# Peptides against a protein of PDB entry 7MKK: the designs that were tried, part 36

Target 1, 71 residues: chain A of PDB entry 7MKK
Amino acid sequence: SMKEKVKAKLVEIRKFVPFIRRVRIDFQDTLSKVQGHRLDALVNLLDREDVSMSSLNKIEVIIDKLRTRFN

## One batch from the design tools (peptide; aimed at target 1 S52 K65)

Design b2_p30_8_s4 (made by RFdiffusion4, then SolubleMPNN; from b2_p30_8, 11 letters changed)
Fold by OpenDDE base, seed 5:
Structure b2_p30_8_s4 (fold): chain B 71 residues (1-71), chain A 30 residues (1-30)
Amino acid sequence: as target 1 above (71 residues)
Amino acid sequence: KEEEEEKKKKLEEEHREQEEFLDELLEELD
């Protein structure tokens, strides 16, 4: 079902939460205030169970962009 | 029931707000 697919995708995306937290801390001085707040909000969003597949796909793209910019 | 439809509508609004937030973050990371 779609609900099962969302849950499976959420489990996979949550594996990147430690990476997002590291980016937020390690690059705090180079991030804008708004970007820092949005990364905090992103981590908080991934703690929720009610995340859409569309949102999870966008989060995957965000993680890829973070990996490219913040090594 | 009306309560179930209201909960569904609220969840749909939260999902729209989530996507708007993510779209803004994507734009800043371009």
Scores: peptide ipSAE 0.568, ipTM 0.861, DockQ to the pose 0.830
OpenDDE base, seeds 1, 2, 3, 4: peptide ipSAE 0.567, 0.567, 0.568, 0.567; ipTM 0.860, 0.860, 0.861, 0.860; seed 1 fails the geometry check

